Peptides against a protein of PDB entry 4N7V. Designs and how they scored, part 48

Target 1, 222 residues: chain A of PDB entry 4N7V
Amino acid sequence: TLRSITSPLVAHRLKPIRQKTKKAVVSILDSEEVCVELVKEYASQEYVKEVLQISSDGNTITIYYPNGGRGFPLADRPPSPTDNISRYSFDNLPEKYWRKYQYASRFVQLVRSKSPKITYFTRYAKCILMENSPGADFEVWFYDGVKIHKTEDFIQVIEKTGKSYTLKSESEVNSLKEEIKMYMDHANEGHRICLALESIISEEERKTRSAPFFPIIIGRKP

## One batch from the design tools (peptide; made by RFdiffusion4, then SolubleMPNN)

Design b2_p14_3_s4 (from b2_p14_3, 5 letters changed)
Fold by OpenDDE base, seed 5:
Structure b2_p14_3_s4 (fold): chain B 222 residues (1-222), chain A 14 residues (1-14)
Amino acid sequence: as target 1 above (222 residues)
Amino acid sequence: DLEEELKKLGETFP
């Protein structure tokens, strides 16, 4: 099943973006829908031959072939569907489209990992909890130049000297120099606070059923 | 950088 290789993509609260590759253009629209345009070149002109339009919650996929399958000239936005439109749920998507959906999901996940959900200013650093899940990325930019980037898989440290390294185990974290441990302690505290606030704010958002509360900024720049 | 990482991801398009 498609679910065995990826979960439905989630594009809520993401800013619009358009990225061209050799064979496709992937976009997040103002509507927070995701479009994959398959591109072919004829006589030095690029044409969109196929479009996958995915809902913001990833559960609905609309597929169409512009201009009766002849293609539509590549423009600054996806062509509008006019004929031979197919609509699928996530669990009913034909296997022939799974790789393209998976790519769209990876695209959205990458964007989410770079999209701030909570920005928290402390006395010593700017902390940012990102939108990706599970295990959202967490970045700490210390005002003195030190940077710590936490992901689900690793912790990256950039020291004042510019020295950069990656930690992938607790043993490696425990082997850090004492001065670096101080930064790590602060980063961990900021992370804990952001996660706690995320939970509280999400609960209030659920109760009010209003516009999204995120992204949010806590504190101020020094 | 998001742009650089998206470029790398684009190279893996099926």
Scores: peptide ipSAE 0.549, ipTM 0.951, DockQ to the pose 0.826
Fold by OpenDDE base, seed 4:
Structure b2_p14_3_s4 (fold): chain B 222 residues (1-222), chain A 14 residues (1-14)
Amino acid sequence: as target 1 above (222 residues)
Amino acid sequence: DLEEELKKLGETFP
C-alpha cells in the first residue's frame, strides 16, 4: 500500500514555494495545496504533461493531463485543471503515481523541517521547533555563536570556532566535552519546553477551531 | 539552506 511507504503529506501553514527539477516542478500553493508538474522538453520548450494536485492534508489527489495530454507550456504556476480530471483518495491512489506522491511528501517534509512552528528565545539562545513530524527538527542558535541542530536521526553541533560534527548515538553525546554538554543541556531543555508548548497550544487550537495559532514566537532576543 | 537541500532532493525525483 501507499501508506506502507509514506504517510499523507501535510502542507498546512507552509509558505508558497516553487522548485524546478530536471523532470518536474513541485509547488506549494497559496492554498497550501501541493502540485507536482511533470515536465517534458520539446524543441527547447518545456511542457507540463501531467499534474498531481494534492490537498493540504494529503488525502485527496487530483490528477489531470493539460491540453488533453498534449502538454501545456511551463509557466510560473501550474496550469489550471480542466473538467477532465481524476480524483483519488490517498488510499485509492493508483500505484503508478506512488513514487511521485512519495517525492511530494519528501519535498513537503523537507520544507516543514525548515519552517518554524515555535520560536522560543531563552537567556542564551534562539530555539526553533520546526513543522516536520514525527520528530520535528529542533534548532538552537546560541547568541555566542554555538549552533545545535537536532533531527530524528542525528545531532549536529557547530562550535564557536566553526568546528562542526554530527552525533548519531547517545554514546557520542555522552562523550562530549563538558563545555559542549552545557550547550546540549540547554538545548534539550529548550526542546522539552517547545514540545510542551506545542502540545498545549495544539489542544487549545483544536478546541477553539479558529485561525491557526502557529507559528508562534515566545519571548524575544535579549 | 533550504534551496540547496531542495535541489539535492530534486536529483532523486523518479
Scores: peptide ipSAE 0.544, ipTM 0.950, DockQ to the pose 0.829
Fold by OpenDDE base, seed 2:
Structure b2_p14_3_s4 (fold): chain B 222 residues (1-222), chain A 14 residues (1-14)
Amino acid sequence: as target 1 above (222 residues)
Amino acid sequence: DLEEELKKLGETFP
């Protein structure tokens, strides 16, 4: 099943972006929908032959072939849907489109990992919890130049000297120099606070059924 | 940055 290789993509709260590759253009629209345009070259002109338009919650996929399958010249935005439009749910998407959907999902996840959800200023650092899930990326930019980047898979540390290294286990974290451990402790505290705030704010957002509260900024730079 | 990583990801398009 498609679900065995990827989850439905989630593009909520993401800013519009358009990225061209040799074979395709992937866009996040103002509507927060995601479009995958399949690009073919003919007579030195690029044409869009196929479009996958994916809803912001990833659950609905609309597929169409511009200009009756002849293709539409590549422009600064996806071409409008044609008369022959197919609409699928995530679980009913034909297998022939799974790899394209998977790519769109990876694209969105990458954007999410670089999209601030919560920015928290402490006395010593700017902390940022990102939009990706599960295990959102967490970045800490200390005002003295130290940087810590936490992901689900690793922790990257950049020291004042510019020395950079990656930690992949708790044992490695425990083996850190005492000076670096202080930064890690602060980063972990900021991380815990951001996660707690995310939970509380998300619950209030759900209860009020209001416009999105995120992204938010807490505190100010000293 | 995001742009560089998106470029790398783009090279993996099926």
Scores: peptide ipSAE 0.540, ipTM 0.950, DockQ to the pose 0.843
Fold by OpenDDE base, seed 1:
Structure b2_p14_3_s4 (fold): chain B 222 residues (1-222), chain A 14 residues (1-14)
Amino acid sequence: as target 1 above (222 residues)
Amino acid sequence: DLEEELKKLGETFP
């Protein structure tokens, strides 16, 4: 099943973006829908032959073939759907489209990992909790030049000297120099606070049923 | 860098 290889993508709160690759253009629209345009080249002109339009919650996929399959010239936006469109739920998507959906999901997840959800300024650093899930990326930019990037899979450290390394186990974290551990401690505290704030704000957002509260900025630059 | 990572991801398009 498609669900066995990916979960429905979630594009809520993401800013519009359009990324061209060799074979496709992937877009996040103003509507927060995701479009995958399949591109073919004919006579030195690029044409959109197929479009997958995925809802912001990933659960609905609309597929259409511009100009009856002849293609539409590649432009600055996806071509509008015409007649003979197909609409699928996530669980009913034909297998032939699974890899394209998976790519769209990876695309969205990558964008989410670079999209601030909470920005928190401390005395020593700018902390950023990103939109991706589960295990949102967390970045700490210390004002003295140290950077710590936490993901679900690793922790990357960039020291003031420019020395960089990746930590993938607790033993590696424990082997850090004492001065680096201080930065890590601060990063961890900032992370804890951001997660706590996310929980609190999300609960209030649920109660109010209003416009999204995120992204949010806490504190101020020094 | 988002752009660089998106470019790398683009190479994996089916």
Scores: peptide ipSAE 0.546, ipTM 0.951, DockQ to the pose 0.845

Design b2_p14_4_s1 (from b2_p14_4, 8 letters changed)
Fold by OpenDDE base, seed 5:
Structure b2_p14_4_s1 (fold): chain B 222 residues (1-222), chain A 14 residues (1-14)
Amino acid sequence: as target 1 above (222 residues)
Amino acid sequence: MEEEIRKFLDSEEI
């Protein structure tokens, strides 16, 4: 099943973006829907031959073939759906579209990993918890130039000298020099706080049933 | 972000 390969994409709170490649244009719309436009070139003109429009919660996929399959000239936005539209739920998406859905999903996940959900200013650093899940990326930008980037898979450290390295195990973290451990301790505390705030605020959002509270900024840069 | 996205899109099959 598609679900065994990927989860429904989640584009909520993401800013609009349009990114072009030779074969496709992928967009997050103002509506927070995701569009994949499949592009073909004929006589130096690019045409959109197929469009996958995915709902913001990833659960509905609308597929259409512009201009009766002849294609529409590539523009600054996806072409409008025609009357020949196929609509699928995530669990009923034909297998032939799974690769394209996965492409969209990974794109959205990447964007989410770069989209601030919580920005927290400490005395020493700007901490940012991102939108991706599970295991949201967490970045700490120390005002003195040190950077720590935590992901589900690794921790990247950039020292004041510009030296950069990646840690993938607890053993490697424990082997850090004492100076860097101090930064790591601060980063971990900031991370804990952001996760706690995320939980509290998310619960309030659930209760209020109103507009989203995220993204949020806590504190101010000194 | 845009550069990383571009690299991703260029490396992925669709």
Scores: peptide ipSAE 0.354, ipTM 0.912, DockQ to the pose 0.894
Fold by OpenDDE base, seed 2:
Structure b2_p14_4_s1 (fold): chain B 222 residues (1-222), chain A 14 residues (1-14)
Amino acid sequence: as target 1 above (222 residues)
Amino acid sequence: MEEEIRKFLDSEEI
């Protein structure tokens, strides 16, 4: 099943973006829907031959073939669905479209990993918890130039000198120089606080059923 | 961000 290889993509709160490649144009719309436009070139003109439009929660996929399958000239936005529109739920998506859905999903996940959910200013750093899940990326930009980037898989450190390295185990973290451990301790504290705030704010958001509270900014740069 | 995304998309298969 599709679910065995990926979860429904989640594009909520993501800013609009449009990225053109040789193979496709991928977009997050103002509506937070995700579009994959499959592009073909004929006589020096690019045409959109197929469009996958995926709902913001990833659960509904609308597929259409512009201009009766002849293609529609590539423009600054996806062509409007007009011809032979098919609508699928995530669990009913034909296998022939799974790779394209995965492409969209990976795109969205990358965007999420770079989209601030919580920005928290401390005395020493700008901390940012990103939108991706599980294990959201967490970045700490110290005002003195040190940077720490935490992902689910690794921790990247950039020192004042520009020296950069990646840590993938707790033992490597424990072997850090004492001065770097101080930065790591601060980063970890900022991370803990952001996660705690995320939980509290998400619960309040659920209770109020109001407009999204995220993204938020807490504190200010000194 | 956009450059990183573009590089990603170029490396991925559809």
Scores: peptide ipSAE 0.349, ipTM 0.911, DockQ to the pose 0.940
Fold by OpenDDE base, seed 1:
Structure b2_p14_4_s1 (fold): chain B 222 residues (1-222), chain A 14 residues (1-14)
Amino acid sequence: as target 1 above (222 residues)
Amino acid sequence: MEEEIRKFLDSEEI
């Protein structure tokens, strides 16, 4: 099943974006829907031959073929759906579209990993918790030039000298120089605070059923 | 962000 290889994508709170490649154009719309436009070249002109439009919660997929399958000239936005439209739920999506859905999902997840959910200014650093889940990316930009980037899989450190390295285990973290451990300790504290605030704010957001509280900025740069 | 996204889209199969 599709569910066994990916979860429904989540595009909530993401800013609109349109990214072109040779094979496709992927967009997040103002509506927070995701569009994959499959592009073909003919006589030095690019045409959109197929469109997958995915709802912001990933659960509904609308597929259409512009101009009865002849294609529509590539423009600055996806072509509007016509009469030849198929609508699927996530669990009923035909297998032939699974790769395209996964492509959209990975794209959205990447965008989420670069989209600030919480920005927190400490005395020493700018901390940013991103939108991706589970295990949101967490970045710490120290004012003295040190950077720490935490993901679910690794921790990347960039020192003042520009020296960069990646840590993939707790043993490697424990083997850090004392100077770097101080930065790690601060990063971890900032991370803990951001996660705690995310939990509290999300609970209040759920209770009030109001417009999204995120993204938020806490504190100010010294 | 845009550069990383571009690299992703270029490397991934549709």
Scores: peptide ipSAE 0.352, ipTM 0.912, DockQ to the pose 0.900
Fold by OpenDDE base, seed 4:
Structure b2_p14_4_s1 (fold): chain B 222 residues (1-222), chain A 14 residues (1-14)
Amino acid sequence: as target 1 above (222 residues)
Amino acid sequence: MEEEIRKFLDSEEI
């Protein structure tokens, strides 16, 4: 099943973006829907032959073929759906579209990994918890120039000198110089706090019908 | 960010 290989994409709170590649244009719309435009070139003109429009929660996929399948000239936005629109739920999406959905999902996940959800200013650093999940990216920008970037898979450290390295195991973290461990300790504390705040704020958001609480900024740069 | 996204997408199969 599609669910066995990916979860529904989540584009909530993401800013609009349009990214062109060789074979496709991927967009996050103002509506927070995600569009994959499949592009073909004919006679030096690019045409959109197929569009997957995915709801912000990833659960509804609308598929249409512009201009009756003849294609529509590539423009600055996806072509509007007209006739012969197919609508699928995530669990009912035909297998032939799974790869395209995964493509959209990976795109959204990447954007989410770069989209601040919580910005927390400490005495020593700007901490940023990103929107991606599970295991949201966490960045710590120390005011002295040190940077720590945590992902689900690794920790990247950039020292004051510009020296950069990646840690992939606890053993490697434990082998760090004491000076760097201090930065790591602070980063971990900031991370814990951001996760705690995310939980609390998300719960309150769920209880209310107001506008989204995220993104949020806590504290100020000293 | 956009350049990084582009590079990523170009490396992905669709």
Scores: peptide ipSAE 0.359, ipTM 0.912, DockQ to the pose 0.906; fails the geometry check

Design b2_p14_4_s2 (from b2_p14_4, 5 letters changed)
Fold by OpenDDE base, seed 2:
Structure b2_p14_4_s2 (fold): chain B 222 residues (1-222), chain A 14 residues (1-14)
Amino acid sequence: as target 1 above (222 residues)
Amino acid sequence: MEEEILEELESSEI
């Protein structure tokens, strides 16, 4: 099943963006929908031959073939849907479209990993919890130049000297120099606080059924 | 952000 390969993409709260490659253009629209435009070149002109338009919650996929399958010239935005439109749920998406959906999902996850959900200013650092899930990226920018980037898979450290290294196990974290351990301790505390705030704010958001509370900024730079 | 995203997308292009 598609679900065994990927979860439905989630594009809520993401800013509009359009990225072009040789074979495709992927966009997040103002509506927070995601479009994959499949591009073909003919006579030195690029044409959009197929479009996957995915809802902001990833659960609905609309597929159309511009200009009756002849293609529409590539422009600054996706072409309008044609008369021949197919609509699928995530669980009913034909297998022939799974790779294209995965491409959209990877793009959205990448954008989410770079999109601030919570910005928290401490006495020593700017902490940022990102929108990706599960295991959201967490960045700490210390005012003295040290940087820590936590992901689900690793921790990257950039020291004041510009020396950079990656930690992939708890053993490596425990082997850090005492000076770096102090930064790591502060980063971990900031991370815990951001996760706690995310939980509390998300619950209040759910109860009120209001406009999104995120992204939020807590505190101010000293 | 856009430049980093483009590079990563090109490496995983369909």
Scores: peptide ipSAE 0.028, ipTM 0.688, DockQ to the pose 0.918
Fold by OpenDDE base, seed 1:
Structure b2_p14_4_s2 (fold): chain B 222 residues (1-222), chain A 14 residues (1-14)
Amino acid sequence: as target 1 above (222 residues)
Amino acid sequence: MEEEILEELESSEI
């Protein structure tokens, strides 16, 4: 099943973006829907032959073929749906579209990993918790030039000298120089605080049922 | 953000 290889994508709170590759254009719309435009080249002109429009919650996929499958010239936005529109739920999506859905999902997850959910200014650093899940990316930009980037899979450190390295195990973290451990301790504390705030704010958001509270900025740069 | 997204997407081209 599609569910065995990916979860429904989540594009909520993401800003509109349009990214072109050789074979596709992927967009997040103002509506927070995600569009995958399949591109073909004919006579040095690019045409959109197929469009997958995915709802912001990833559960509904609308598929259409511009100009009755002849294609529509590639433009600055997806072509509008015409006749012969197919609509599928996530669990009923035909297998021939699974790769395209996965492409959209990977794109959305990448955008989420770079989209600030919480920005927290400490005495020493700008901390940023991102929108991706599970295990949201967490970046710490120390004002002295040190950077720490935490993901679900690794921790990247960039020292003042520009020396960079990646840590993938607790043993590697424990082998850090004491000076770097101080930065790591601060990063971990900032991360803990951001996660706690995310939980509290999300609960209040749930109770109010109003406009989204995220993204938020806490504190100020010294 | 946009440049990095492009490179990562190209590596996973549809």
Scores: peptide ipSAE 0.029, ipTM 0.688, DockQ to the pose 0.902
Fold by OpenDDE base, seed 4:
Structure b2_p14_4_s2 (fold): chain B 222 residues (1-222), chain A 14 residues (1-14)
Amino acid sequence: as target 1 above (222 residues)
Amino acid sequence: MEEEILEELESSEI
C-alpha cells in the first residue's frame, strides 16, 4: 500500500514556495495545497504534461493532464485544472502515481524541517523546533556562535571555530568533550521544553478550533 | 532554505 511507503503529507502552516527541478516543479500554494507538475521539454520549451494537486492534509489527490494531455507551457504557477480530472483518496491512489506522491511528500517534509513551529529564546540560545514529523528537527543557535542541529538520524555540531561534525550514536555523544556536553545539555533541555509546549499548545488548539496557534515565539533574544 | 531543498530534491528526483 502507499501507506506502507509514506504517510499522507501535511502542508498546513507552510509558506508558499515553488521549486523547479529537471523533471518536475513542486509548489506549495497559498491554499497550502501541494502541486507536482511533471515537466517535459519540446523544442527548448518546457511543458507541464501532468499535475498532481494534493490537499493540505495529503488525503485528496487531484490529477489532471493540461491541454488534453498535450501539455501546457511551464509558467510561474501550476496550470489550472480542467473539468477532465481524476480525484483519489490517499488509500485509493493508483500505484502508478505513488512515486510522484512520494516526491511531493519528501519535498513537504524538507520544507517542514526548515519551517519553525516553536521558537524559544533561552538565556544562552535561540531554540527552534521545526514542523516536520515524526521526530521534528531541532536547532539551537547559541549566542556565542555554537550551533546544534538535531534530526531523527543525527546530531550536527558546529563549534565556535567553525569546526563541524556529526554524531550518529549515543556513544559518540557520550564521547564529546566536556565543553561541548554543556552545549548539548542545554540543547536537550530546550528540546524537552519545546516538545512539552508543542503538546500543550496543540491540545488547546484542538479544543478552540480557531486560528492556528503555530508558529509561536517564546521569549526574545536577551 | 530554498537552495538546500533544491539540491536534495535533485538527488532524489523521480
Scores: peptide ipSAE 0.029, ipTM 0.690, DockQ to the pose 0.897
Fold by OpenDDE base, seed 3:
Parts: structure tokens; C-alpha cells; sequence
Structure b2_p14_4_s2 (fold): chain B 222 residues (1-222), chain A 14 residues (1-14)
């Protein structure tokens, strides 16, 4: 099943974006829907032959073929759905579209990893918890130039000198210079606070059933 | 962000 390969994509709270490759254009719309436009070149002109429009929660996929499958000239936005429209749930998506859905999902996940959910200013740093899940990316920009970037897979450190390195194990973290450990301790505290706030705010958001509370900014640069 | 996204998409192009 598609579910055994990927989860439904989640595009909520993401800003609109449009990215072109040779064979496709992927977009997040103002509606937070995701569009994959399949592009073909004919006589030095690019045409959109197929569009997958995916709901913001990833559960509904609308597939259509512009101009009865003849294609529509590539433009600054997806063509309107007019011809050969099919609608699927995530669990009923035909296998022939799974790769295209996964492409959209990976794009959305990447955008989420770069989209601030919580920005927290401390005495020493700007901390940012991102939208991706599970294991949201967490960045700490110290005002003195040190940067720490935590992901589910690694921790990247950029020192004041510009020296950069990646840590992939607890052993490597424990082997850090004492000066860098102080930055790591601060980053970890900021991360803990952001996760705690995310939990509290998400619970209140669930209770109120109102407009999204995220993204949020806590504090200000000193 | 845009450049990094483009590179990642190219590596896994459909």
C-alpha cells in the first residue's frame, strides 16, 4: 500500500512556493494545497500534461489532464482543472501515481524542515523549532556567530572561526571541546523549552478549534 | 531554501 511507503503529506501553515525541475513543477498554493505538474517539452515549448493536486492534509488527490491530455503551456501557476478529472483518497490512489505522490511528500517535508514553527529569543541566541515531523529540526543562532543545527539524524556545529562539522553519535557529542559543550547545553535547553511550548500551545489550539496559533515568536533579540 | 530544495528535488526527480 502507499501507506506502507509514506504517510499523507501535511502542508498546513506552509508559505506558497513554486519549484521547477526538468520534468516537473511542484507548488504549495495559497490554499496550502500541493500541486505536481508533469512537464513535457515539444518544439522548444514546455507543456503541463498531468497535474496532481493534493489537499493540505494529504488525504485527497485530484488528478487532471489539461486540454484533454494535449497539455497546457507551462505558466506561473498550475492550469485549471477542466478535463479528465479523477479524485482519489490517499488509500485508494492508484499505484501508478505513488511515485508522484512521494515526490510531493518529500518536497513538503523539506519545506517543513525549513519553516519556523516556534522562534524563541534567548539572552545568547535565536532558537527556531521547525514544522517537520517526527523529530522537528531545531536551529540555534548564537549572537556571537556560533550555529547549532539539530535534526533527527545529526547535529551540525558551526564555530566562530567558521569551522563546521557534523555529529552523528552521542560519543561524538561527548567528545566536544568544553567551550562548544556550553553552546550545546544552551541549545538543548532552548530545544526543551520549544518542545514544551509546542505541546502546550497545540493542546490549547485543539481545545479552541480556532485559527492556527503557529507560527509564534517568543521574546526579542537583546 | 529554494536552492537546497531544487537540488533535493533533482536528486529524486520523477
Amino acid sequence: as target 1 above (222 residues)
Amino acid sequence: MEEEILEELESSEI
Scores: peptide ipSAE 0.029, ipTM 0.691, DockQ to the pose 0.875

Design b2_p14_4_s3 (from b2_p14_4, 4 letters changed)
Fold by OpenDDE base, seed 3:
Structure b2_p14_4_s3 (fold): chain B 222 residues (1-222), chain A 14 residues (1-14)
Amino acid sequence: as target 1 above (222 residues)
Amino acid sequence: MEEEILEELEKEEI
């Protein structure tokens, strides 16, 4: 099943973006829907031959073939659906579209990993918790030039000298120089605080049933 | 953001 390969994409709170590759254009719309436009070239002109429009919660996929399948010239936005529109739920999506859905999902995940959910200014650093899940990316930009980037898979450190390295295990983290450990300790504290705030704010958001509370900025740069 | 995302997308197959 598609569900065994990927979860429904989540594009909530993401800003509109449009990215062109050789074979496709992928977009997040103002509606927070995600569009994959499949592009073909004919006589030095690019045409959109197929469009997957995915709902912001990833659960509904609308597929259409512009201009009766002949294709529509590539423009600055997806072509409007006209005839021969198919609508699927995530669990009923035909297998032939699974790869394209996964492409959209990966795109959304990349955007989420770079989209601030919580920005927290400490005495020493700007901390940013991103929108991706599970294990949201967490970045700490120290005002003295040190950077720590935490992901689910690794921790990247950039020292004042510009020296950069990646840590992939607790053992490697434990082997850090004492000076770097101090930065790591601060980063971990900021991370804990952001996660706690995320939980509290999300709960209040659920209770209020109003507009999204995120993204949020806490404090200011000294 | 955009350049980094584009680079990653180019590695993906459709």
Scores: peptide ipSAE 0.048, ipTM 0.794, DockQ to the pose 0.926
Fold by OpenDDE base, seed 2:
Structure b2_p14_4_s3 (fold): chain B 222 residues (1-222), chain A 14 residues (1-14)
Amino acid sequence: as target 1 above (222 residues)
Amino acid sequence: MEEEILEELEKEEI
């Protein structure tokens, strides 16, 4: 099943973006829907031959073939669906479209990993918890130039000198120089606080059923 | 952000 390969993509709160590659154009619309436009070139003109439009919650996929399958000239936005459109739920998506859905999903995950959910200013750093899940990326930009980037898979450190390295185990973290451990301790504290605030804010958002509270900025640069 | 995303997308086959 598609579900055994990937979960439904989640594009909520993401800003519109349009990214062209050789074979496709992928975009997040103002509606927070995700579009994959399959591009073919004929006589030095690019045409959109197929469009997958995926709902913001990833659960509905609309597929259409512009201009009766002849293609529509590539423009600054996806072509409007006109001809016989097919609509599928995530669990009913034909297998022939799974790869294209996965492409959209990976795109959304990349955007999410770079989209601030919580920005938290401490005395020493700007901390940012990103939108991706599980294990959201967490960045700490110290005002003195040190940077720490935490992902689910690794921790990247950039020192004041510009020296950069990646840590992939707790043993490597424990082997850090004392000076760097101080930065790591602060980063970890900021991370803990952001996760706690995310939980509290999400619960209040659920209770109020109001407009999204995220993204949020907490504190200010000293 | 767009440049970094492009680099990752270009690595993928569709």
Scores: peptide ipSAE 0.047, ipTM 0.792, DockQ to the pose 0.931
Fold by OpenDDE base, seed 1:
Structure b2_p14_4_s3 (fold): chain B 222 residues (1-222), chain A 14 residues (1-14)
Amino acid sequence: as target 1 above (222 residues)
Amino acid sequence: MEEEILEELEKEEI
């Protein structure tokens, strides 16, 4: 099943974006829907031959073939749906579209990993918890030039000298120089605080059923 | 953000 490969994509709170590759253009719309435009080249012109429009919660997929399947010239936005459209739920999506859905999902996850959910200014750094899940990316930009980037899979460190390295195990973290451990300790504390605040704010959102509280900025740069 | 997104998307199959 598609569900065994990926979960429904979640595009809530993401800003509109349009990204072109050789084979496709993927967009997040103002409506927070996601569009995958499949692009073909003919006579040195690019045409959109197929469009997948996915709801913001990932559960509804609308598929259409622009201009009666002849294709529509690539423009600055997806072509509008026609009367020849198919609508599927996530669990009823035909297998031939699974790869295209996965492409959209990976795009959304990438955008989420770069979309601030919580920005927290400490005495020493700007900390940012991102929108991706599970295991949201966490970035710490120290005012002295050190950077730490935490993901579910690794920790990247950029030192003042510009030296960069990646840590993939706790043993590697424990082998860091004492000076770098101080930065790591601060990053970990900032991360803990952001996760705690995320939990508290999310619970209040659930209770109030109001407009989203995120993204949020806490504190100010010294 | 856009440049990094583009680079990662080019690695993906569709």
Scores: peptide ipSAE 0.054, ipTM 0.804, DockQ to the pose 0.922
Fold by OpenDDE base, seed 5:
Structure b2_p14_4_s3 (fold): chain B 222 residues (1-222), chain A 14 residues (1-14)
Amino acid sequence: as target 1 above (222 residues)
Amino acid sequence: MEEEILEELEKEEI
């Protein structure tokens, strides 16, 4: 099943973006829907031959073939749906579209990993918890130039000298210089606080049933 | 952000 290889994409709270590759254009729209435009080139002109439009919660996929399958010239936005529209739920999506859905999902996840959910200013750093899940990315920008980037898979450190390295195990973290451990300790504390705030705010958001509370900024830049 | 996203998308198959 599609569900065995990916979960429904989640594009809530993401800003509009349009990214072009050789074979496709992927967009997040103002409506927070996600569009994959399949592009073909004819006589040095690019045409959109197929569009997958995915709802913001990832559960509904609308597929259409512009201009009766002849294609429309590539423009600054997806072409409007035609009369030949197919609508699928996530669990009923034909297998021939799974790769395209996965492409959209990976794109959205990448955007989420770069989209601030909580920004927290400490005495020493700007901390940012991102929108991706599970295991949201966490970045710490120290005011003195040190940077720490935590993901589910690794920790990247950029020192004041510009030296950069990646840590993939606890043993590597434990082998850090004492100076760097101080930065790591601060980063970990900021991370804990952001996760706690996320939980509290999300619970209040659930109770109010109103507009999203995120993204949020805590504290002020010194 | 956009540049990094583009680099990753170019590696993806569709």
Scores: peptide ipSAE 0.051, ipTM 0.799, DockQ to the pose 0.908

